# Designs tried in a protein design run: peptides against a protein of PDB entry 3ZOQ. Part 17

Target 1, 223 residues: chain A of PDB entry 3ZOQ
Amino acid sequence: QLLQDSWWNQLKEEFEKPYYQELREMLKREYAEQTIYPDSRDIFNALHYTSYDDVKVVILGQDPYHGPGQAQGLSFSVKPGVKQPPSLKNIFLELQQDIGCSIPNHGSLVSWAKQGVLLLNTVLTVRRGQANSHKGKGWERLTDRIIDVLSERERPVIFILWGRHAQMKKERIDTSKHFIIESTHPSPFSARNGFFGSRPFSRANAYLEKMGEAPIDWCIKDL

## One batch from the design tools (peptide; aimed at target 1 Q62 K83 H185 S187)

Design b2_p13_7_s3 (made by RFdiffusion4, then SolubleMPNN; from b2_p13_7, 6 letters changed)
Fold by OpenDDE base, seed 2:
Structure b2_p13_7_s3 (fold): chain B 223 residues (1-223), chain A 13 residues (1-13)
Amino acid sequence: as target 1 above (223 residues)
Amino acid sequence: SALEELGIEDFQE
């Protein structure tokens, strides 16, 4: 028996569809035969930390980190004690330049998630050492639905779309209600082409304040 | 949560 929650009410129909059943069967095999990240209990952490009604900001990633102990079910985030990946380092550099936050001694973005920042990857699992190994297996359809139900929500949402992959989802977002912040990806390969200086954090807070909502405390405390 | 339970059921078995 499953507990009801705000996301369940929005997504329950998806879980009954054939594509998701096929995805589940695939994942059962994958977790049995391969090393898959994140831990199966952490797959939906983004939805666990940020309820449907509490979403203020969405930050889209592609798929989880594929190294040991890294992925924690939140886009761009790594578990405490894990070395910060290059893209995350750049995110913190921009955060520092944007609003003056210090660079934390860890890479966990859980504090953002708890404040209403949905840290969603479009694909929620990955094989160890094999980026995009679970691309095209069904996750994208579910995560598209997540974007859709947020777009349909009356209460406005801010979508931060870094890079082309995330920006492809813009067509699913009702920009008459919701706000979009776009730039190049924080990856070292693209950050200097527009991500640095894009000031997504202050811009997001400006929108929140305009909506009469509390801003996000983007600064992350050391552990 | 429903999602947590679903995840546990689907991928821990």
Scores: peptide ipSAE 0.042, ipTM 0.707, DockQ to the pose 0.029
OpenDDE base, seeds 1, 3, 4, 5: peptide ipSAE 0.035, 0.034, 0.024, 0.037; ipTM 0.685, 0.686, 0.657, 0.693; seeds 1, 4 fail the geometry check

Design b2_p13_7_s4 (made by RFdiffusion4, then SolubleMPNN; from b2_p13_7, 7 letters changed)
Fold by OpenDDE base, seed 5:
Structure b2_p13_7_s4 (fold): chain B 223 residues (1-223), chain A 13 residues (1-13)
Amino acid sequence: as target 1 above (223 residues)
Amino acid sequence: SAAEELSIEDFME
């Protein structure tokens, strides 16, 4: 099961580059010697659920959740049955205040991904219990390329950039074609400083409507 | 190990 053709065409050259080969070798060692999240087959779930051509919105995260059973290869998302992390709880609180959605009884954002919301972490793997343990190992170069090829796409994209880490990617985005929604991070440490009340979901849909595209159904059904 | 034998396809699946 290779990447969808649309992503493969955009990224195939990256996989042949030395940095990615080195990353791949590192990952082989890490998955052999450590507990790494997500499952190796879930690393590229964001690209699997949302093709290059189908991307409408991008939500950038930093790296995967590092607890057992949490990460599913989508930024901010957790597998069904997993307790919602604090940042995700705040995302759902803002979702409720923004557009009136009920807070779901699970934390899976797969329904967003299937509608064209690319839930991309800048780093796609992590060691158990060690946040940012795979920072600077090559993922950032690949995910920068993902941002670049989306920026180069003629069909506009909406980038939702929560917090300083995500906002550092703004320089890679052609704002003559694409839209950016910025606020503080949904983390409990920063949410009250601007995330709450930022209304990213209604604002994203407003941009989609201006583009003549169908809005995202952000409301998530209970399981 | 099985992990050492992973191909690019294995990560991309």
Scores: peptide ipSAE 0.030, ipTM 0.717, DockQ to the pose 0.032
OpenDDE base, seeds 1, 2, 3, 4: peptide ipSAE 0.030, 0.025, 0.027, 0.025; ipTM 0.651, 0.619, 0.646, 0.606; seeds 1, 3 fail the geometry check

Design b2_p13_8 (made by RFdiffusion4)
Pose (drawn by RFdiffusion4):
Structure b2_p13_8 (pose): chain A 223 residues (1-223), chain P 13 residues (1-13)
Amino acid sequence: as target 1 above (223 residues)
Amino acid sequence: AEQESIDESKADY
């Protein structure tokens, strides 16, 4: 068993399939022979921090950060102590305009994960310095199933879909139950074309309040 | 272009 019960009960059949076994064997080799991010112990951190039952909000990313000391097994977050990349800086600028939070002295979003925000990348590993190097190796098949089981959940889930790739997942989400907040990506190329001013954080909290759920405290505290 | 910007954002640490 690789995950806590709430998730294992939804996903155990996927981990038994040939594609996962092939992916696992490729990763055992690559972690031994080269530099793979995030650290192997951190691959499933989004699900460890945010159980299936506790998921309030899902923020979909693509692949992990590919530099040293960055990736934590969470979309968009970085380990404390490293420089915040441009897209993450833009996320904090929008958070400041929307909610009013000060800019933090680190980029870790673990606080969000502990409050029910699933920071799910669609690809869970990457070779150092080589973006998208683990594309098509089997992670998409698993993360599509993670999206499926969340879409099947009775209690509604709020999906935040930034950019074109994340928005492609709308087909897998049952919008008769679930909420979608979508905009352009926070990358500097696209942040001023819709992401800025979109107010995704207060909008997510409004959906939660309508359902009688506690809102997320989005502000990140300095370390 | 947007994807390149996303990838380049990840390389800035």

Design b2_p13_8_s1 (made by RFdiffusion4, then SolubleMPNN; from b2_p13_8, 7 letters changed)
Fold by OpenDDE base, seed 5:
Structure b2_p13_8_s1 (fold): chain B 223 residues (1-223), chain A 13 residues (1-13)
Amino acid sequence: as target 1 above (223 residues)
Amino acid sequence: KEEESYNESQAQF
């Protein structure tokens, strides 16, 4: 099976559906004929690091970084040794201003994922140098289902929705149970229009504490 | 050091 049990129990039916079979066939061709990111072994890293039951926070991204060595299968995250992309730098700036964390010397968000922060892109693959090249190929249907099954979960989830693309998913989230944190995107094009000062990290932890859950240690240590 | 990849096995999708 592709996923650990907690996610597999929620999603296994999707993988047998025609849309996903078509997506799979597309991916087979793409990975054979093109340079695709992330590594095919890392496509589902968000679900591997954060089980369905352990999800506390969801941070939605659009699609993976399309440069060499960048994408890690986690939204906004880059492998150690990779220069921090502009949006990620802004995330760390907000993190510092929000809760006082130092800026890490790397861009890996695995420590968040291991604490229950689901770092999910809505599209899970991309061609090298071609942002959104795999948009509309089937990933969105799967990731919509991921959002749906989390929304249906009894234990509340915090959804952090940066930018309009992520915010379009709000209609799928039962806001009677789950919490939404919205702002503009951390991209340099939008960060100054609401992302900076939005304090998503302290706000998320405040909700977790209200729910009687342990807060996230958002601070990332140097490697 | 922090893990870079969860799955070191063959490609899965």
Scores: peptide ipSAE 0.199, ipTM 0.684, DockQ to the pose 0.031
OpenDDE base, seeds 1, 2, 3, 4: peptide ipSAE 0.187, 0.196, 0.187, 0.195; ipTM 0.677, 0.664, 0.678, 0.676

Design b2_p13_8_s2 (made by RFdiffusion4, then SolubleMPNN; from b2_p13_8, 8 letters changed)
Fold by OpenDDE base, seed 5:
Structure b2_p13_8_s2 (fold): chain B 223 residues (1-223), chain A 13 residues (1-13)
Amino acid sequence: as target 1 above (223 residues)
Amino acid sequence: EEEESFNQSQAEG
């Protein structure tokens, strides 16, 4: 099976639906004929690192970084050794201001994922150098389903929705059960309009503590 | 706007 058991049980029927079969065929062609990111083995890393049951926090991104060696299947995250993209730099700046973490010497957010932070893009692949090139090809239906099954989960989830694209998913979230943290996007073009000072990390941990759950250790160690 | 800004950020990063 493609996914670990907890996610497979939630999503297995999606993979047999026509939309996903069409997406899969498209992706086969794309990966064969063009440079696509992330590596095909890394497409579902967000689900690999964070099981359905272990999700505490969701951070939604749009689509993967489209530069060489950047995307690792986690929203906003880049592989070690890769220069931190501007949005990620701003995320770390806010992290520092929010809870005092030092800025790490790498951009991998795997440590968050391993603690239950689902780092999910709404579109999970992209052509090299072509942002949103795989928009509208079927990923959104799958990732909408991911949001839906999390929303339907009895155990509360914290959704961090940066920017309007992510915030459009708010209608799919049962706010009677789940918590939403919203701000502008960490992009340099929008961060100063509300992202900075939004303190999503401490706010998320406050919710977790209120629910009697262990907070996330958001601080990232240097490699 | 933010979507476009995000795309622009990705292009510049």
Scores: peptide ipSAE 0.034, ipTM 0.705, DockQ to the pose 0.607
OpenDDE base, seeds 1, 2, 3, 4: peptide ipSAE 0.028, 0.031, 0.034, 0.033; ipTM 0.682, 0.703, 0.711, 0.712

Design b2_p13_8_s3 (made by RFdiffusion4, then SolubleMPNN; from b2_p13_8, 8 letters changed)
Fold by OpenDDE base, seed 2:
Structure b2_p13_8_s3 (fold): chain B 223 residues (1-223), chain A 13 residues (1-13)
Amino acid sequence: as target 1 above (223 residues)
Amino acid sequence: KEEESYNQSQAEF
């Protein structure tokens, strides 16, 4: 099975559906004929690091970074040793202003994932140098289902939705149970229009504390 | 620098 038990129990039926089989056939061709990111072993890293039951916070991205060595299967995150992309730099700037964390010397958000922050892209693969090249090929249907099963979960979740693309998923979230934190995207093109000063990290922790749960340690230590 | 991957197998999709 592709996923650990907690996610497999929620998603196994999706992998048998025609849309996913078509996606799978596309991916076979793409990985054979093109340079695709992330590594095929890392596609589902967000679900590997954060079990269905352990999800506390969801941060939605669009699709993986399309440069060499960047994507590690987690939204906004880059492998250690990789230069921090502009959006990630802005995320760390907001983190510093929000709760006083130092800016780490790397861009890996694995420490968040291990604490229950689901770092989910809506599209899970990309062709080298071609942003959104795998848009509309089936990933969105699977990741919509991920949002759906989290929305259906009794234990509340905090959804952090940066930018219009992520915010379009609000209609799938039961706001009678779950919490939404919205702002403009951390991209340099939009961060000054609302992302900076939005304080998503302290706000998320405030919700967690209200639920009686341990807050996320958002501060990332150097490697 | 390097970091762990939770998937120990080859292509998985």
Scores: peptide ipSAE 0.236, ipTM 0.693, DockQ to the pose 0.031
OpenDDE base, seeds 1, 3, 4, 5: peptide ipSAE 0.234, 0.230, 0.194, 0.233; ipTM 0.689, 0.690, 0.669, 0.695; seed 1 fails the geometry check

Design b2_p13_8_s4 (made by RFdiffusion4, then SolubleMPNN; from b2_p13_8, 9 letters changed)
Fold by OpenDDE base, seed 4:
Structure b2_p13_8_s4 (fold): chain B 223 residues (1-223), chain A 13 residues (1-13)
Amino acid sequence: as target 1 above (223 residues)
Amino acid sequence: DEEASYNASQAEG
């Protein structure tokens, strides 16, 4: 099957719907005719690293990085050996100021994903050099469903929503049960307007502790 | 514009 059992049980009906079949056919053409990121095997890495039941925190992104070798199927994350994008650099700056972590020598957030941080983009593919090129093609309906089934989950989730795009998803989240941490986007164009000093990492761990759950080790080791 | 800011960040990365 396409996904781990826990996610498959939540999403299997989506994959049978016409919109997803159309998306799949579109993607087949795109990957055959264009350079598409991430690698097709990595599209669902966020769901592969973090099972439905193990999700503790969700960090929403827009769509994958569109440069060579960058995207690895996790929001904001880049493969080791790739220069850290500006937004990610700012994320690490806030991480350092928030909880004292050193800035890692790489940009992979896989260690977060393995701890239950779902690093989800709302659109899961992109053409090389063309940001948002796969916007409005069906991914948003699937990822909305991902948010919905997490919102419906009995065990609480923490949603970290940076910027307006992510914050538009608030209406889909049951705030009587789940927690939301929101600020401006970590982009250099917006970070100084609220992201810096927002302390999302310590705040997330504070919520986890209140729930009786283990906090996330946000600090990332060098490779 | 958050979307534009995000896209710009991606392009520069």
Scores: peptide ipSAE 0.054, ipTM 0.770, DockQ to the pose 0.739
OpenDDE base, seeds 1, 2, 3, 5: peptide ipSAE 0.046, 0.044, 0.044, 0.037; ipTM 0.758, 0.754, 0.754, 0.705

## One batch from the design tools (peptide; aimed at target 1 P86)

Design b2_p14_1 (made by RFdiffusion4)
Pose (drawn by RFdiffusion4):
Structure b2_p14_1 (pose): chain A 223 residues (1-223), chain P 14 residues (1-14)
Amino acid sequence: as target 1 above (223 residues)
Amino acid sequence: AAELEEFEYELSRA
């Protein structure tokens, strides 16, 4: 068993399939022979921090950060102590305008994960310095199933879909129950074309309040 | 080189 019960009960059948076994064997070799991020112990951190039952909001990313000391097994977040990348800086600028939070002295979003924000990347590993190097190796098949089981959940889930790749997942989400907040990506190439001013954080909290759920305290505290 | 890599990376996300 690789995950806590709430998730295991939804995903155990996927981990038994040939594609996962092939992916696991490729990763055992690559972690021993080269530098793979995030650290192997951190691959499933988004699901460890945010159980299936506790998921309130999902923020979909693509692949992990590919530099030393960055990836934590969470979309968009970085380990404390490393420089915040441009897209993450833009997320904090939008958060400041929307909610009013000060800019933090680190980029870790673990506080969000602990409050029910699933920071799910669609690909969970990457070779150092080589973006998208683990594309098509089997992670998409698993993360599509993670999206499927969340879409099947009775209690509604709020999906935040930034950019084109994340928005492609709308086909897998049952919008008769679930909420979608979508905009352009926070990358500097597209942040001023819709992401800025989109107010995703207060909008997510409004959907939660309508459902009688506690809102997310989005502000990140300095370390 | 680092600036170009960062540039290409952010562009791919746009």

Design b2_p14_1_s1 (made by RFdiffusion4, then SolubleMPNN; from b2_p14_1, 9 letters changed)
Fold by OpenDDE base, seed 5:
Structure b2_p14_1_s1 (fold): chain B 223 residues (1-223), chain A 14 residues (1-14)
Amino acid sequence: as target 1 above (223 residues)
Amino acid sequence: AAAAQAAAEEASLA
């Protein structure tokens, strides 16, 4: 799949590796035989909306939503017109409490992505109705490389790591250069245990300002 | 707690 030049320069070697070729062949079969999300054209939306150089913030997800029409190729994001999943609702609740944003009438986080928020899942595809069905198939190696090349970048990045799965990536992040915001996952099962009140949005912006960068406008307009 | 959190993350995608 065609990537922006900045990402291509960082990832081109991965696409030539056997693991990625095997992943690609697996995906061809999966998309042919099963209902796979997101749409194949949307798999790399996180990289399409946010160039390597433009990344200011990274928000890691696990894998895409596995329901019809949900996955947008961006972590936690859903296409306009799609009911906001529980975790996303909690994200917006925290956003409201943190910095006073209104809860949007849709779940698209594209406006964040366009501002330099890399909304990356560690696994970029899923079978319909089967969470983590594409775990361990090669995506993690690619997305680990994405984290690695961002960690190696001189210009600092803010990593927002919600939950243990995302936090397991902390070992790949050079904390001498990059800032990490950690809390429990926004899931209804964990949000009360630390996600609510964690104020990741204001904290991220405070760091961006300290770095001399423009803060993120986290507030999402209605469509 | 960590295991419970991981399980909660997987369940959040359902």
Scores: peptide ipSAE 0.050, ipTM 0.746, DockQ to the pose 0.122
OpenDDE base, seeds 1, 2, 3, 4: peptide ipSAE 0.043, 0.046, 0.043, 0.047; ipTM 0.742, 0.740, 0.741, 0.745

Design b2_p14_1_s2 (made by RFdiffusion4, then SolubleMPNN; from b2_p14_1, 10 letters changed)
Fold by OpenDDE base, seed 3:
Structure b2_p14_1_s2 (fold): chain B 223 residues (1-223), chain A 14 residues (1-14)
Amino acid sequence: as target 1 above (223 residues)
Amino acid sequence: SEAAYQEEVEKSLA
């Protein structure tokens, strides 16, 4: 099976549906004919690092970085050795101001994922140099289902929704059971309009502690 | 090989 047991139990029916089979056929063609990111083995890294049962926090992105060597299957995250994209730099600036973490010398958020932060893009693949090139091809239906099954989970989840795209998913989240942290996007075009000073990291940990769960160690060590 | 690459892609997609 493609996914570990906890996610497979939640999503196995999706992979049998026509929309996903069509997406699969499209992706087979795309990976054969184009340069597609991330590496196919990394497409579901968010689900590999963070099991369904272990999800504590969800951070939604749009689609993967479309430059060489950047995307590693986690929203906002880049592989070590890759320059931090502007939005990620702003995320780390807010992290520093929020809870005092040092700016790491790399952009990998794997340590968050391993602690239960689901770093999920709504679209999981992209053509090199062509942002949103795989928008509307079926990924959104699968990732909507991921949000849905988390919303249906009894154990509460914290959803961090930066910007309008992510915030459009709020209608799928049972806010009587789950917690939402909203602000403008960390992009340089919007960060000063509400992202900076939003303190999503301390707020998330405050909710976790209220639930009786261990907080996330958001500080990232240098490599 | 290209065939091996495509097989890898297919396995990665379920």
Scores: peptide ipSAE 0.463, ipTM 0.922, DockQ to the pose 0.026
OpenDDE base, seeds 1, 2, 4, 5: peptide ipSAE 0.438, 0.447, 0.450, 0.432; ipTM 0.917, 0.920, 0.919, 0.916

Design b2_p14_1_s3 (made by RFdiffusion4, then SolubleMPNN; from b2_p14_1, 8 letters changed)
Fold by OpenDDE base, seed 1:
Structure b2_p14_1_s3 (fold): chain B 223 residues (1-223), chain A 14 residues (1-14)
Amino acid sequence: as target 1 above (223 residues)
Amino acid sequence: DEEKYLAEYEKSLA
């Protein structure tokens, strides 16, 4: 099967639907004829690293980085050795100011994913150099379902929604059970309008502690 | 230019 058991149980029906079959066929053609990111084996890394039951926090992104070697199937994250994109740099700046973490010498957020931070893009593939090139092709329906099944989960989830795109998903989240942390996007074009000083990391951990769960170790070690 | 495209991408995220 495509996914680990906990996610498969939640999403298996989606993969049988016509929209996903069409998406799959499109992707086969795209990967064959174009340069597509991330690597095809990394498309579902967010779900691979963080099981359905282990999700504590969700951080939504738009679509993958579209430069060579950048995307690794996790929102905002870049492979080690890759220059940190501006938004990611600002994330680390806020992390430092929020809870005192040092700025890591790489941009991989895998350590967050392994702790239960679902780093989910709403669109999971992109053509090189063409942001949103795979928008409206079916990914949004699948990722909406991911949000839905998490919203329906009895155990609470914390959703961190940076920027308008992510915040559009609020309507799908049952706020009677789940917590939402909102601010402007960490992009340099918006970070100074609310992201800086929003302290999403300490706030997330505060919610986790209230729920009796272990907090996230947000600090990232150098490689 | 990858840097240019990245900058435009970051702008679109705002």
Scores: peptide ipSAE 0.514, ipTM 0.929, DockQ to the pose 0.798
OpenDDE base, seeds 2, 3, 4, 5: peptide ipSAE 0.482, 0.504, 0.506, 0.489; ipTM 0.920, 0.925, 0.926, 0.922

Design b2_p14_1_s4 (made by RFdiffusion4, then SolubleMPNN; from b2_p14_1, 8 letters changed)
Fold by OpenDDE base, seed 1:
Structure b2_p14_1_s4 (fold): chain B 223 residues (1-223), chain A 14 residues (1-14)
Amino acid sequence: as target 1 above (223 residues)
Amino acid sequence: SAEEELRRIEESYA
């Protein structure tokens, strides 16, 4: 019988390493003394929703939204009932132009995650109101390992890399085996310089079809 | 399971 691989099998050794133990102690203090996002129970939502073997597409983000009630442990995603951030609005605009999806009345990307889209931030926590406050504390080493083990996977993965920060991870990806979709970031400051019209959703599905896999239903229903 | 192990880690921060 073939057993489905798990993130724990891929990452368990990382959690025992000194760097993660230090990160863990830092996070325990941060969650006790500060307002940290997302909720601690949502930190690994990307891994909870999308198993190692089920990953079809990876979308890299930087760090979580730092406003109240926004972050839900998935890159670019916000909890239902939360106003869509500018970058997310642009993602939905491109989605509409690319494959004709309607713009949803919420910002939750959970439906993508459940279909095999790993919505991974490189840093998985942040202090309220302080963007990048947990940068360089150990998360990047863990998330680099996540990219590494996906790169080592035999079954190909599609990496969608918006902006320079995400594109710096290309060196960790075996491009002889995996597919890369690159453009400028969906941020209002960069979207018109290449993100709009990049058609990442249809391109991702085209690769999935070539691999004999089911495409992603990128369209998000209203709640 | 992977989920259960990660949940235990997440719970350690609360």
Scores: peptide ipSAE 0.488, ipTM 0.928, DockQ to the pose 0.023
OpenDDE base, seeds 2, 3, 4, 5: peptide ipSAE 0.435, 0.447, 0.395, 0.409; ipTM 0.917, 0.919, 0.909, 0.910

Design b2_p14_2 (made by RFdiffusion4)
Pose (drawn by RFdiffusion4):
Structure b2_p14_2 (pose): chain A 223 residues (1-223), chain P 14 residues (1-14)
Amino acid sequence: as target 1 above (223 residues)
Amino acid sequence: SHEDTLNALMDDVS
């Protein structure tokens, strides 16, 4: 068993399939022979921090950060102590305009995960310095199933879909129950074309309040 | 293609 019960009860059949076994064997070799991010112990951190039952909001990313000391097994977040990349800086600028939070002295979003924000990348590993190097190796098949089981959940889930790739997943989401907040990506190339001013954080909290759920405290505290 | 390369560079802050 690789995950806590709430998730294992939804996903155990996927981990038994040939494609996962092939992916696991490739990763055992690559972690021994080269530099793979995030650290192997951290691959499933988004699901460890945010159980299936506790998921309030899902923020979809693509692949992990590919530099030393960055990736934590969470979409968009970085380990404390490293510089914040441009897209993450833009996320904090939008958060400041929307909610009013000060800009933090680190980029870790673990606080969000502990409050029910599933920071799910669609690809869970990457070779150092080589973006998208683990594309098509089996992670998409698993993360599509993670999206499927969240879409099947009776209690509604709020999906935040930034950019084109994340918005492609709308087809897998049952919008008769679930909420979608979508905009352009926070990358500097696209942030001023819809992401800025989109107010995703207060909009997510409004959906939660309508359902009688506690809102997310989005502000990140300095370390 | 060009912007993808730039994104890859900007994502690495090492």

Design b2_p14_2_s1 (made by RFdiffusion4, then SolubleMPNN; from b2_p14_2, 11 letters changed)
Fold by OpenDDE base, seed 1:
Parts: structure tokens; sequence; C-alpha cells
Structure b2_p14_2_s1 (fold): chain B 223 residues (1-223), chain A 14 residues (1-14)
């Protein structure tokens, strides 16, 4: 699928660069020879659901889930019918405690994406059963550029940075214009050290209201 | 095929 015009205008130069050409060739081989997630049609779902101009909030992840049927091209999100991974369960627990949303019976965050929440992984593909298998292959350069062009945007963005990996991107964000919400990662290994009680959803909406924008409806309906 | 799908997904660069 073609990227939305607003993203194409921001990223077209990247796609012409050698690093991306090499990445594309690598991906062609990987998808042909290995089981790669997400589905090739879903790689850029984050950009498809949320245009450059419509981005209100960014939530950064690392790389896609590497199990069958899980990844759908959105950070932390899983396809309907898939058991919620531990980190996602904790996200919903915090959502419930923060703003009173019920825990949904599925793990799809598409409703957030459609409202302007860019659910971006820094690496957009992964080999089955092999976490970080596509790390350092070129995705990080592209996704860094995505962060850069958002940072350069006049209209402010809210960046939600869970954990150290995401927080390393702070240096790329103009904090004179944009807002950052930080906490530990929702992973069971770190959630009790600061993620729980961090109230990222209400805080994000508070910033949006201050900016004169409509808040995000974070509550997810059952399917 | 998977190759055709990846090409479709990345057609902006074609």
Amino acid sequence: as target 1 above (223 residues)
Amino acid sequence: SELEEILAALRNVD
C-alpha cells in the first residue's frame, strides 16, 4: 500500500537512500525464505492509520511480537482473537486505574491509531520466534526520521516513552514544542517500578486539552 | 506470494 500523502511528503527522500534500498532487499529475502511478522501488508499500518498531520500522540515500541498471528503493525497491539501479551495486559490495567476504562476482551489498539495515536515500533519487522532479529538492518534510521519530522512539526506532539529504549529518543525531540510522558516499561519486569500509577492516558489528554485539541478516547470497546 | 505482498507494501519506493 502507498503511504498517505502527508507521510510520503515527509519520508520520500528516505526511501531513495541506499540504506532503505538495502533494507528493502533484505526484507524481500526474509519474507521469501523465513516467516516474518507482521504480514507484509501490515508493516506500515501505524503510518496508514495515523497521517503525519493527524498525529496527536506517539507511543514507541521496540519491535513486533514474534509469535504467530500476533503483530498487526502497531506497537503493543495484537490482532483480535489473540491472547493479550503481558505488557499489553499491564497497559490495560493502568488504563483502568488511570481513567476507569474497562479491560477489553481483545488486544487491538486500532481505535487509538484512528484517533491520532501513532503506535510506532523502532523496528518494524521480526523473524518468527527471534526477538530483535531485524535490529540494525535499517528500520531504526527510518523510524528516527519519523521522530525527527514530527519533532520539526509546528503543531505539538505528545510522546509517551515507556522504558529506557524509548527514552533514548528524547534527544531527538524538541521539548520546547513537544510534550514527553516518561515511565518504566509496562513489562512485568518493570511495571511495578513506575509504570503503574504513571497515568499516561489522563496526562496525555490534559496536554491535548491545554493545546485546544480533542482528547483521545482511550477506552476500548469489546468485540 | 509473499514477495508480491512485500512489494505492494513498499510500492512507494518502486
Scores: peptide ipSAE 0.035, ipTM 0.711, DockQ to the pose 0.025
OpenDDE base, seeds 2, 3, 4, 5: peptide ipSAE 0.029, 0.030, 0.031, 0.031; ipTM 0.682, 0.691, 0.684, 0.686

